# Peptides against a protein of PDB entry 4GXB, part 225

Target 1, 277 residues: chain A of PDB entry 4GXB
Amino acid sequence: VPTEEVSLEVLLSNGQKVLVNVLTSDQTEDVLEAVAAKLDLPDDLIGYFSLFLVREKEDGAFSFVRKLQEFELPYVSVTSLRSQEYKIVLRKSYWDSAYDDDVMENRVGLNLLYAQTVSDIERGWILVTKEQHRQLKSLQEKVSKKEFLRLAQTLRHYGYLRFDACVADFPEKDCPVVVSAGNSELSLQLRLPGQQLREGSFRVTRMRCWRVTSSVPLPSGSTSSPGRGRGEVRLELAFEYLMSKDRLQWVTITSPQAIMMSICLQSMVDELMVKKS

## One batch from the design tools (peptide; made by RFdiffusion4, then SolubleMPNN)

Design b2_p30_6_s4 (from b2_p30_6, 17 letters changed)
Fold by OpenDDE base, seed 4:
Structure b2_p30_6_s4 (fold): chain B 277 residues (1-277), chain A 30 residues (1-30)
Amino acid sequence: as target 1 above (277 residues)
Amino acid sequence: DPETQMLLEAIEEVNKELEENKEKFEELFS
């Protein structure tokens, strides 16, 4: 792609559009810096955010595809898909809510976290009771962003990334689940027939290893993933989990977001390693 | 196919339940 100046649209979590003028040859960090400059985000806070490739669903929700890597050219990465449903989104890229304290010290950082959190609540990524929702609305009406965030930090799945509904082989084969990543875990939420809503927690620290695989479903195979036509690439995330002492078990999640899930796992591990150093 | 339809319906049910019953969770490993 020839090096040219272009206008690139980057979305915030709430769908707010940030237009930046960049070069087609600008790498991910260059674009991120341009976005930060446009938002007046200080340089020292840039590292708390990342650019993600997402697919905007019909309802306006974002399905995260992957994190843009350092070597990538965001303009090329998004435009090469030749679909307007693909967007670049700015989102915080850390897991430990303790880092919110650093970001909230700045007005722009505070606004970004607030907007993201509001969006996550509205989309049901953060689980909120009716009473908590009432409290949050009250704080929102008062425009008490710091207090809003402090309350939100106590909520279930705060800071989690929620994936589209998919299928897992746990606790039983072909079990429909909703996977969320956060707090150094994968949370699998499901409701089996005649049972209450349940959540399985898979801590990253108990994962011996994980892998992403791609395959083409066999035409005769009844294992057609919902919404996937015959011949579509099937992605799976498999991890070997320490279920109990000296008992390892493979768990496999079938999802088009398997790559993103693996990125989250690695990111969580990386963050834990940094904290231990 | 029927299996795909069944899975889709199951997924929809899960999504619905997650939205409606955010207060009611049982730990899978409990």
Scores: peptide ipSAE 0.005, ipTM 0.354, DockQ to the pose 0.027
Fold by OpenDDE base, seed 1:
Structure b2_p30_6_s4 (fold): chain B 277 residues (1-277), chain A 30 residues (1-30)
Amino acid sequence: as target 1 above (277 residues)
Amino acid sequence: DPETQMLLEAIEEVNKELEENKEKFEELFS
C-alpha cells in the first residue's frame, strides 16, 4: 500500500467517533498516539488502552475480533477486510480495577472509563440487579462519574469482556455458553434445559496450557453449524484445566472469537506476572 | 478471503506467543 495521508475513524466503546489523520504506514502505536492526542489523553496514560478490531453487529454491539498488534498497520488491517462492519475501537487493556485509580485521576481518562462502563452495563456485560441499576442511573443523572465508577467496580463482571454466544464441550458436548473474560478467569454461563442459569469459573492459574486451532469443515452433508457457508474456518480455543488434584481435563470452546479469547488469556497472564514481580 | 487470512495469521502469532511463554504458564500453574 502506498504511503499516503488518510482519515481513520476510531470508535470509543459507546460508539463515539474519533477521526484522526494518519499515514497508511503508521503502526498501531502511532495511531494510538494520534487518538490520544485528539482526545487530549496524556502520554503516560496511553499504555492503559489498546486498539481492537471489532465487527459491528446489526444491533450496534461490538464483537471483538482481536487486539491490533504492534507491528500492524491499523488502516491496512481494517480496510483489507473490505467490509464496513469492521471497526477499530479504543478500550482499556488492563484487568485489575486498581489501575482505574491511575486513569481516573485525569479528566479524559475518567471520561473514557465512564463511557466504557456505561456501555458495558447497557450491553449486559456487567451484571446488575434492579436496585443496582437504579443506583447507577441516579448517579448517571447526577453526572457523578467517579461515584458511578466506584459503584460499578463492585459489580459482577466489572472489567470483563463478554463474547458472543458460542459452544463448549463442557459440562457436556455441544453446550451453548456465553463466555466472559476477566479477573484472571474465563466465565462460562449456561442454561441447560429445565435448569437454572449456571456459571463455571476457569481460573487462568489452573490452566496448564491453551491453544487456538482452526479447521476447515469437511463437506460432510450434516450442516453441523447452521449459517457457516462451505469453506468457513472453524475456530476453537482449547485449554487443559486442573479440575481437581492430579486431574487435568481439556475444555474446548468453539467460537469465531477464539483468537480474542486467547489474547485475553495471555493478557491476564502477563498482568499476573507483573504483579508477582 | 482477507478475513480468513488475517485470522489464520493471528492464530499463528498467538500460538507462537503461547509457546514462548510456556515457562510462565508453568509457574502460574504451580
Scores: peptide ipSAE 0.019, ipTM 0.572, DockQ to the pose 0.757
Fold by OpenDDE base, seed 5:
Structure b2_p30_6_s4 (fold): chain B 277 residues (1-277), chain A 30 residues (1-30)
Amino acid sequence: as target 1 above (277 residues)
Amino acid sequence: DPETQMLLEAIEEVNKELEENKEKFEELFS
């Protein structure tokens, strides 16, 4: 692609559009810096955020595809897909809520976290009780962003990334699950017909290894995940988990977001390594 | 395929709960 100046749209979690003028040859960090400048986000806070490729659903929800890599050209990455449903989204890229303290000290950082948190609540990524909902509403009405975030930090799945409904072989074969990544774990939520909602927690520290595989489904129509046409590539995330002492078991998640899941796992591990160091 | 149907129903239930939560929060934060 020839080097040209272009207007690139980057979305915040709440769908707010940030238009930046960049070069088609600008790498991910260059674009991120441009977005930060546009938002008046200080340079020292840029590292707390990343650019993600997402698919915008009909309801405006975002299905995260992957994190943009450092060597990528965001303009090319998004436009090469030739679909308007694909967007670039700015989101915080750390998992430990302790880092919120650094970000919240800045007005722009505070606003970004607030917008993300509101969006995550609205999308049901963060789980709330009725009482918590009332409290959040009150704080929202008062526009008390700091207090709102402090309350939100105590909520279940705060800071998690929720994926689209998919299939896992746990606890049984072909179980429909909703996977969420956060707090150094994968949370698998499932509700089988006539059963209560169940949640399985898989801590990354108990994962011996993981891998993403791709396969072409055999024409036998029985295993087609709902909505995938014949011949679409099937992506799977498999991880070997320490279930108990000296008992390793493979868990496999079949999802078009398997790549994003693996990115989350690696990111969580990396953050843990930084903390140990 | 009954297995597929069961899977779809289970997914729908999960999605329904998610949508219900979404609606509640949309009402709250609209």
Scores: peptide ipSAE 0.006, ipTM 0.352, DockQ to the pose 0.020; fails the geometry check
Fold by OpenDDE base, seed 3:
Structure b2_p30_6_s4 (fold): chain B 277 residues (1-277), chain A 30 residues (1-30)
Amino acid sequence: as target 1 above (277 residues)
Amino acid sequence: DPETQMLLEAIEEVNKELEENKEKFEELFS
């Protein structure tokens, strides 16, 4: 692609549009820096955020496809898909809520976290009771962003990424599940017929290994991932999990977001390694 | 398909990073 100056749209979690002028040859970090500059986010806070490729659903919700890699050219990555449903989104890229303290000390950082958190609550990524929702709304009406975040930090699945409904082979084959990543785990929520809502927690520290695989379904005999038609590439995330002492079991999630799930896993592991160093 | 190609590249990168960090991971978490 010829190097030229272009206007690139980057969305915040709440759908706010940030227009930046970048080069087509600018890599992910270059674009991220441009977005930060546009928002007046200080340089020392840039590392707390990342650019993600998402697919915007009809209802305006974002289905996270993957984090943009360092080698990528965001303008090319998004435009080459030739579909307006694909967007670039800025989101925080750490898991430990303790890092919120660093980010929220800055006005822009605070606003970004606030906007993201509000969006996550509205989209049901963060689980709230009726009473908690009332409290959050009250704080939102008062524009008490710090207090809002402090309350939100106590909520279930705060800081998690919620994925689209997909399929896993756990606890049984072809089980519909909702996967969320956060707090160094994959949470698999499911409701089997006649049963209560169940949640399986898979801690990354108990994952022996994981892999993302792709396959092209044959016209006959293979189950496709939810939402993908016949002949489309099927993505799976498989991880080997220490279920009990000396008992390893493979768990496989079939999802178009398998890559994003794996990126989350790696990111969580990386963060843990940093904390352990 | 551009999406597929980019996804495949992402898979490779993620898997590569996993392999590169495997020793460190085992040291820290095994």
Scores: peptide ipSAE 0.017, ipTM 0.544, DockQ to the pose 0.607

Design b2_p30_7_s1 (from b2_p30_7, 17 letters changed)
Fold by OpenDDE base, seed 1:
Structure b2_p30_7_s1 (fold): chain B 277 residues (1-277), chain A 30 residues (1-30)
Amino acid sequence: as target 1 above (277 residues)
Amino acid sequence: SHLADAEIVEMSKKFFTFDTDYENPVFDPS
């Protein structure tokens, strides 16, 4: 792709648009720096955020596709998909809420965390009781961002990434589940007809390994229709989990977001490794 | 839409499968 100056739109979690002028040849970090500069985010806080490729749903919700890698060219990555539903989103990229303290010290960082948290609550990614919701609304009305975040940090699934409804083979085959990643775990929420919400927590430290499987249909010789190829890829995330002492069991999630789930697992692992060192 | 995609995949008889395996260095077997 020829190197050209282009205008690139990057969205915040709340849907706010940040327009940056970049080169088509700018890599992910270059674009991230441009966004940070536009927002007046200090350089020392850039590392707490990442750019994500998302698909915007009809209701405005974001379905996370993947984190943009360092070698990628964000402009090319998003435009090559040839669909306006794909967007680039800025979001915090750490899991331990302790890092919020560093980010919150800066006005811009505080605003970013606040906007993200408000959005996550509104989207139901963070679980709140009626009383907690009332308290959060009160703080939001007062525009007390720090207090809002402090309360939010105590809430269930704070800092989690929620995925689209999908299917797992746990606890039973073909179970409809909602997967969330955060706090060094995968949470699988299941609601069967007439039953209460059930949650399975799978801690990363109890996963021996995981696997992403991509299944592509082989072209059957007879149907020459060129258009069928891209839409039929099946993605699965499987992880081998220590269920009990010396008992490993595979759990498989079938989801178009299997790659993103794997990225989350790797990211959580990486953060844990840093803490152990 | 997701259910439709799953049904289409199940109806496909032949797949080529790609696997990417990840070992977990923070796995604690205790």
Scores: peptide ipSAE 0.471, ipTM 0.755, DockQ to the pose 0.283
Fold by OpenDDE base, seed 3:
Formats: C-alpha cells, sequence, structure tokens
Structure b2_p30_7_s1 (fold): chain B 277 residues (1-277), chain A 30 residues (1-30)
C-alpha cells in the first residue's frame, strides 16, 4: 500500500469517535500514539491501552475479533476487510484493577476508564444487581467518576471481556455458553434446560496449556475445491485444565472468537508473569 | 490427556485442522 496521509476513525468503548490523521504505513503503536495525542493522554499511560479490531453488530454492540499486533498497519487491517462493520476500538489492555489507580491519576485516563465502564455496564458485561444499578446511576448523574469506578471495581465481571454466545463441550457436549475473560480466568456462563444460571470458573493458573484450532472443509473429490469462504472456517479454543489433583481434562469452546479468547489468555498469562517477577 | 486429544481429532475428521499450541508458564499443578 502506498504511503499516504489518511483520516482514521478509532472508537472508544462507548462508541465515541476519535479521528486521527495518520500514514497508511503507520504501525499499531504509531496509531495508538496518535490517538493518545488526540485525546491528550500522556505518553506514560499509552501502555495501559490497546487497539482492537471489532465487528459492530446490528444492535451497535462490539464483537471483538482480535487485538491489533505491533507489526500491523491499522488502516490496512481495517480497510482490507472491505466492510463498514469492522472498527478499531481503543480499550484498556490490563486485567488487574490495581492498575486503574495509575490510570485514574490522569484526567484523560479517568475519563477513558469511566466511559469504558459505563459502556460495559450498559451492555451487560459487568453484572449488577438492581440496587447496585441504582447506586451507579446516582453516581453517574453526579458525574462522580472516581466513586463510580470504585464501586464498579467491586462488581462481578468488572474488567472482563464478554464474548458472543457460543458452544462448549463442558459440562456436557454442545452446551450453549457465554464466555467472559478476566481476573485471570475464563468464565463460562450456562443455563441448562430447567436449571438456574450456572457459572464455571477456569483459572489460568490451572490451565496446563491451550490450543487454537482452525478447521477448514476437506476438498471433496470433485475438481471444484469448495470456495473457502470466511464462514466455512471453524475456530475452537481448547485448554487442558486441572480439574482436581492429578486430573487434567480438556475443555473445548467452539467460537469464531477463539483467537480473541486465546489472545486474552496470553495477555493474562503475560500480566501474571510480570507480577511473579 | 491422550484420550482428549484423540477426541478432538475425531471431531475434526472431516476437516483439515491447523493447531496452534500454547504452553502456560504460570501453570501451577499444586
Amino acid sequence: as target 1 above (277 residues)
Amino acid sequence: SHLADAEIVEMSKKFFTFDTDYENPVFDPS
């Protein structure tokens, strides 16, 4: 792609648009820096955020596709998909809420966390009771951003990334589940017929390994290779989990977001490694 | 487990599969 100056749209979690002038050849970090500059986010806080490729659903919700990698050219990555459904989103990229303290010290950082948190609550990513919701609304009306965040930090699935409904082989085969990643775990929410909502927690520290599997249809004996359309690729995330002492079991999630789930796992592992050092 | 791996393979018998494996350095077997 020829190097040209272009206007690139980057969305915040709440859908707010940030327009930045960048080069088509600018890498992810360059674009991130441009967004930070546009927002007046200080350089030392840039590392707490990342750019994500998302698909905007009909209802305006975001389905996270993947984190943009360092070598990528965000303009090319999004435009090459030739669909207006794909967007670039700025979101915090750490899991431990303790890091919120660093970000909240800055006005812009505070605003970003606040906007993200409000959006996550509105979208149901963060689970709230009626009473908690009332309290949050009151704080929102008062524009008490710090207090809002402090309350939000105590809520179930704060800081989690919620995925689209998918299928897992746990606790039984072909079980519909909603997966969320956060707090060094994968949370699998499920409702079996006639049963209450259940949640399975899979801590990263109990995962020996994980695997992303891409499956494509085998060529049928006919000379016409079936067109490898985007919709024909099946993605799965499998992880080997320590269920009990000396008992490992594979759990498999079938989801078009399997890559994103794997990215989340790696990101959580990386953060834990930093803490261990 | 070996059995689990076999099950995954069987589920994908009609597909060409490509796997990317990740070892977890923070795995705690205790």
Scores: peptide ipSAE 0.464, ipTM 0.754, DockQ to the pose 0.252
Fold by OpenDDE base, seed 5:
Structure b2_p30_7_s1 (fold): chain B 277 residues (1-277), chain A 30 residues (1-30)
Amino acid sequence: as target 1 above (277 residues)
Amino acid sequence: SHLADAEIVEMSKKFFTFDTDYENPVFDPS
């Protein structure tokens, strides 16, 4: 792509559009800095956020595809897909809510966290009781952003990324599940026929390793997966989990978002490594 | 590992597959 100045649209979690003038050759960090400047976010807070490639669903919700890497050119990454449903989104890129304290001290940082949290609640990524919902709405009406966030930080799945419904081989083969990543874990929610909602927690510290498998259909082959069209690439995330003392078991998730799940795992691992050092 | 590999192979028997493996440095076996 020839180097030229372009207007690039970056979305906040709430769908607010931020237009930045960048070069087509600008890398992810360059674009992130441009967005920060446009928002008047201080330089020392830029590192708490990342740019993500997402697919906007019909209801306006975002299906996260992947985090943009440092070497990527965001303009090229999004435009090469040649579909308007793909967007670049700014979101916080840390997991420990303790880092919210650093971000919340700045007006712009506070606004970004607030917008993200409101969106996550509205989309059902953060789980709330009826009473909690009432309290949150009251705080929202008062525009008490700090108090809103303090309450939100106590909620189930605060700070999690929720993925689209997919399939896992745990606890049974071909189980429909909803995966969420956060708090150094993968949460698998499932409802088997005639059963109540169940949640399995898979802590990152109990994963020995994980694997992303990309499967390309053979020309003479048909898809073995029910509901998948011919010629569709299959992605799987598998992790070897310590179920009990000295008992490792592989768990496999089949999802188009397997790469994003792996990125989340790596990101959580990286954060834990920083804390460990 | 062999069982997991076998299961993945079975599910992808009609596919060409390639894997990317990640070791976890924060794995705690205790």
Scores: peptide ipSAE 0.464, ipTM 0.753, DockQ to the pose 0.259
Fold by OpenDDE base, seed 4:
Structure b2_p30_7_s1 (fold): chain B 277 residues (1-277), chain A 30 residues (1-30)
Amino acid sequence: as target 1 above (277 residues)
Amino acid sequence: SHLADAEIVEMSKKFFTFDTDYENPVFDPS
């Protein structure tokens, strides 16, 4: 790709547009730095954020495709997809809420966390009770961002990434589930016919291993993988989980976001490793 | 595009292992 100066659009979690002038040859970090500069985010806080490739759904929600890697060229990565649905999004890239303390000390960092958190609540990624919602709304109206975040940090699934509805083979075959990643776990929410909403928590520390698999379904009547046409590539995330003492079981999630789920797992593992050292 | 996704998948196919701890993972009603 020839090196040219271009205007690149990067979105915040709330859909706010940040336009940056970059080179087509600029790598992910270069673009991230440009975005940071545009937002007046200090250099020492850049590492707390990452750029993600997402697909904007019809309702305006973001389906996370993957984290942009350091070697990538964001402009090329997004434009090569030849669809306006694909966007680049800035989001925090750590899991432990303790790191919020570092980010919140800066006005811009605080604003970014606040905007992301508000968006996550509005999109239902963070679960709130009626009373909590009232409290959050009050704080939002007062523009008390720090207090808002402190309350939000106590909420269920704070800091989680929520994926699109997909299918798992747990607790039974072909179960519709909503997967969320955060707090060193994968949360699988499901509602079976006639049953209450259930949640399975799969702690990363209890996963022996995981894998991402791409496959093409074999022709078999009218059957197709959920959300995929016949013969289309299907993505799966499988992990081997310690269900009980000396009992390992494979759990398989079929999702077009399997790659992103794997990225989240790796990211959570990496963060835990850092804490351990 | 679908093709682009497929290419990314092929590049991202991975298998990972690591140490484990022990807790009981039963679905809880919510």
Scores: peptide ipSAE 0.230, ipTM 0.581, DockQ to the pose 0.101; fails the geometry check

Design b2_p30_7_s2 (from b2_p30_7, 18 letters changed)
Fold by OpenDDE base, seed 1:
Structure b2_p30_7_s2 (fold): chain B 277 residues (1-277), chain A 30 residues (1-30)
Amino acid sequence: as target 1 above (277 residues)
Amino acid sequence: PYLAPAEIVEMDKKFFEFDTDYLNPVFDPS
């Protein structure tokens, strides 16, 4: 693609559009800096955010595809998909809520975190009880963003990424699950027939390894998976988990977001390593 | 046509009320 100036749209968590003028040859960091400048986000806070490629669903929700890498050209990455449903989204890129303290000290940072948190609550990524909902609503009406965030930080799955419904082979074969990544874990929510909603926690510290595999299903007489046509790629995330002392077991999640899940795992591990140093 | 980030954020008033089912016992895969 020849180098030229273009207008690139970047979305915030709440769907707000930020238009930036960039070069087609600008790398991810260049675009991120342009977005930061447009928002008046200070340079020292840029590192707390990343650009993500997402697919906007019919209901307006974002299905995270992957984090844009440093060497990528965001304009090319998004336009090459030739679909308007793909967007670039700005979101915080750390897991430990302690880092919120750094970001919240700045007005723009505070607003970004607030917008993201509100959006995550609205989308059901952050889980709230009726009483918590009332409290949050009260704080929102008072426009107390800091207090809102402080309360939100105590909520279940604060800071998590919630993935689209998918399938796992645990605890049972072909089990429908909702996976969420955060707090150094993969949370699997599931409801088996006749049972209440359950949640299982897979801590990254107990994962020996993980891998993403892609396969093309052979033509079968029956389309077993709705939305999977002939020749469509099937993605799986498999991780080897320490179930007990000296007992490792593979757990496999079948999801088109397997790549994003693996990115989250690596990101959580990386952050843990930084904290240990 | 575009509102400032702060203005849009302040207009967000919707919340998702989740069932109490998530308070059910968490299972340990180990």
Scores: peptide ipSAE 0.023, ipTM 0.423, DockQ to the pose 0.023
Fold by OpenDDE base, seed 4:
Structure b2_p30_7_s2 (fold): chain B 277 residues (1-277), chain A 30 residues (1-30)
Amino acid sequence: as target 1 above (277 residues)
Amino acid sequence: PYLAPAEIVEMDKKFFEFDTDYLNPVFDPS
């Protein structure tokens, strides 16, 4: 692609559009800096955010595809997909809520976290009771963003990234699950027939390894899952988990977002490593 | 639809801490 100045749209978590003028040859960090400048986000806070490639669903929800890598050219990455449903989204890129304190000290950072949190609550990524919802609304009415965030930080799945419904082989084969990544874990929510909603917590600290595989399913007559055409690429995330002492077991998640899940795992591990150093 | 290329990514790291719970009942806020 020839080097040209272009207008690139970057969305916030709440769907707010940020237009930046960049070069087609600008790498991810260059674009991120441009977005930060447009938002008046200080340079020292840029590192708390990343650019993500997402697919916008019909309902306006974002399905995260992957984090844009450093070597990528965001303009090329998004336009090469030749679909308007793909967007670039700015989102915080850390997991420990303690880092919120650094970001919240700045007005722009505070606003970004607030907008993201509101969006995550509205989308059901953060779980809220009726009473908590009332409290949050009260804080919104008072325009108390800091207090809002402090309350939100205590909520279930705060800071988690929620994935689209998918399938896992745990606890049973072909079990429908909703996976969320956060707090150094993969949370698998599931409801077995006749049972209550359950959550499996797979801590990254108990994952010996993980892998992402892409395969083309063999034409087997039986797995007519409605909606998957013959020959579609199947993505899977598998991780070897320490279920108990000296007992490792592979867990496999079948999801188009397997790559994003693996990115989250690596990111969470990296953050933990930083904390331990 | 987004089609990922044929890819196998393997990550093997020994990072063990014994702090996990699994398949616990969860509160339904609805």
Scores: peptide ipSAE 0.039, ipTM 0.463, DockQ to the pose 0.054; fails the geometry check
Fold by OpenDDE base, seed 2:
Structure b2_p30_7_s2 (fold): chain B 277 residues (1-277), chain A 30 residues (1-30)
Amino acid sequence: as target 1 above (277 residues)
Amino acid sequence: PYLAPAEIVEMDKKFFEFDTDYLNPVFDPS
């Protein structure tokens, strides 16, 4: 692609558009710096955020596809898909809420976290009770962003990424589930026939390994993945989990977002490794 | 933006909840 100056649109979690003038040859970090400059985010806070490739759904929600890699050219990566549904989104890229303290000390950082958190709650990524909802609304009306975030940090799935509904082979085969990644775990929400909604927690520290598999179902085979027909590429995330003492079991999630899930796992592991060093 | 949660959730029970300091994860894309 020839080097050319272009206007690139980067979205915040709430859908706010940030237009930056970049070169088509600018790499991910270059674009990220341009976005930071546009937002007046200080350089020392840039590392707390990343650019993600997402598919915008009809309702405006984002389905995360993957994190843009350092070597990528964001303009090329998004435009090469030749679909207006694909967007570049700025989002915080750490898991431990303790890092919020660093980001919140800056006005712009605070605003970014606030906007992201509000959006995550609105989209149901963060789970709230009726009482918590009332409290959050009150704080929002008072424009108390710090207090809002402090309350939000205590909520279920704060800081998680929620994925589109998919299928897992646990606890039963072909079980519809909603997967979320955060707090060093994969959370599986499911409702079995005749049962209440329940959650399974798979801590990354108990995962011996994981893998992403790409396959094409056989014509005679059944599809367990919603929205995927026979002959379509099927992505699966499988992880070997320590269920009990000396008992490992494979769990397989069938999802178009399997790659993104694996990125989240690796990212969470990396963060944990940094903390232990 | 004004807060308008898509859903209000009160979950019932967890069928799995493990947390350990043991870390031995490996990513295999194959």
Scores: peptide ipSAE 0.329, ipTM 0.678, DockQ to the pose 0.049; fails the geometry check
Fold by OpenDDE base, seed 5:
Structure b2_p30_7_s2 (fold): chain B 277 residues (1-277), chain A 30 residues (1-30)
Amino acid sequence: as target 1 above (277 residues)
Amino acid sequence: PYLAPAEIVEMDKKFFEFDTDYLNPVFDPS
């Protein structure tokens, strides 16, 4: 794409549109800086956020596709897909809620975290009880963003990314699951026939390794995954997990978001390494 | 394949049953 000045739309978690003037040749960091400048986010807080490629669902929810890499050209990455459903979204890119303290000290940072948190609650990414809902509503009415976030930080799956419903081979084959990534884990929510809703936790520290694979289903094969047509590429995330002492077992998740899941895993590991250093 | 650090973590309950009714409320973004 020839280098030219363009207007690029970047969305916040709440769907707010941020229009920035950038060059088509601007890389991810350049665009991120432009967004930060537009929002009046201080330079020292830019590193707490990243740009993500997402697919906007019919209900307005975001299905995360992947994090934009440093070498990418966001304008090209999003426009090359030739679909208006694909968007660029700004979201915090750390997992430990302790980093919220740094971000919340700034007005703009506080607003960004607040908007993200509200959105995550609305979309059911963060789980809320009736009593917690009442408390959150009260804090919203009072426009107490800091207190809202402090309460939200205690909620189940705060800071998690929730993926679209998919399939895993654990605890049984072809098990429908909802995967969420956060707090150095993959959380699998599932409801087997005749059972109540349950959650399984796979801590990244107990994963020996993981991989993403792509395959083309056999033409005669029944696609076990709902909504996939014949011949569509199937993505899988497989990780080898320490189930018990000296017992490793592979777990495989079949999902179009397998790449994003792997990015989350790596990101969580990276953050742990930073803390360890 | 990607490698993850192996640390001895206290065995947390791998799977648990939900005993709480969670809501997916719609909040005012303001």
Scores: peptide ipSAE 0.023, ipTM 0.508, DockQ to the pose 0.021

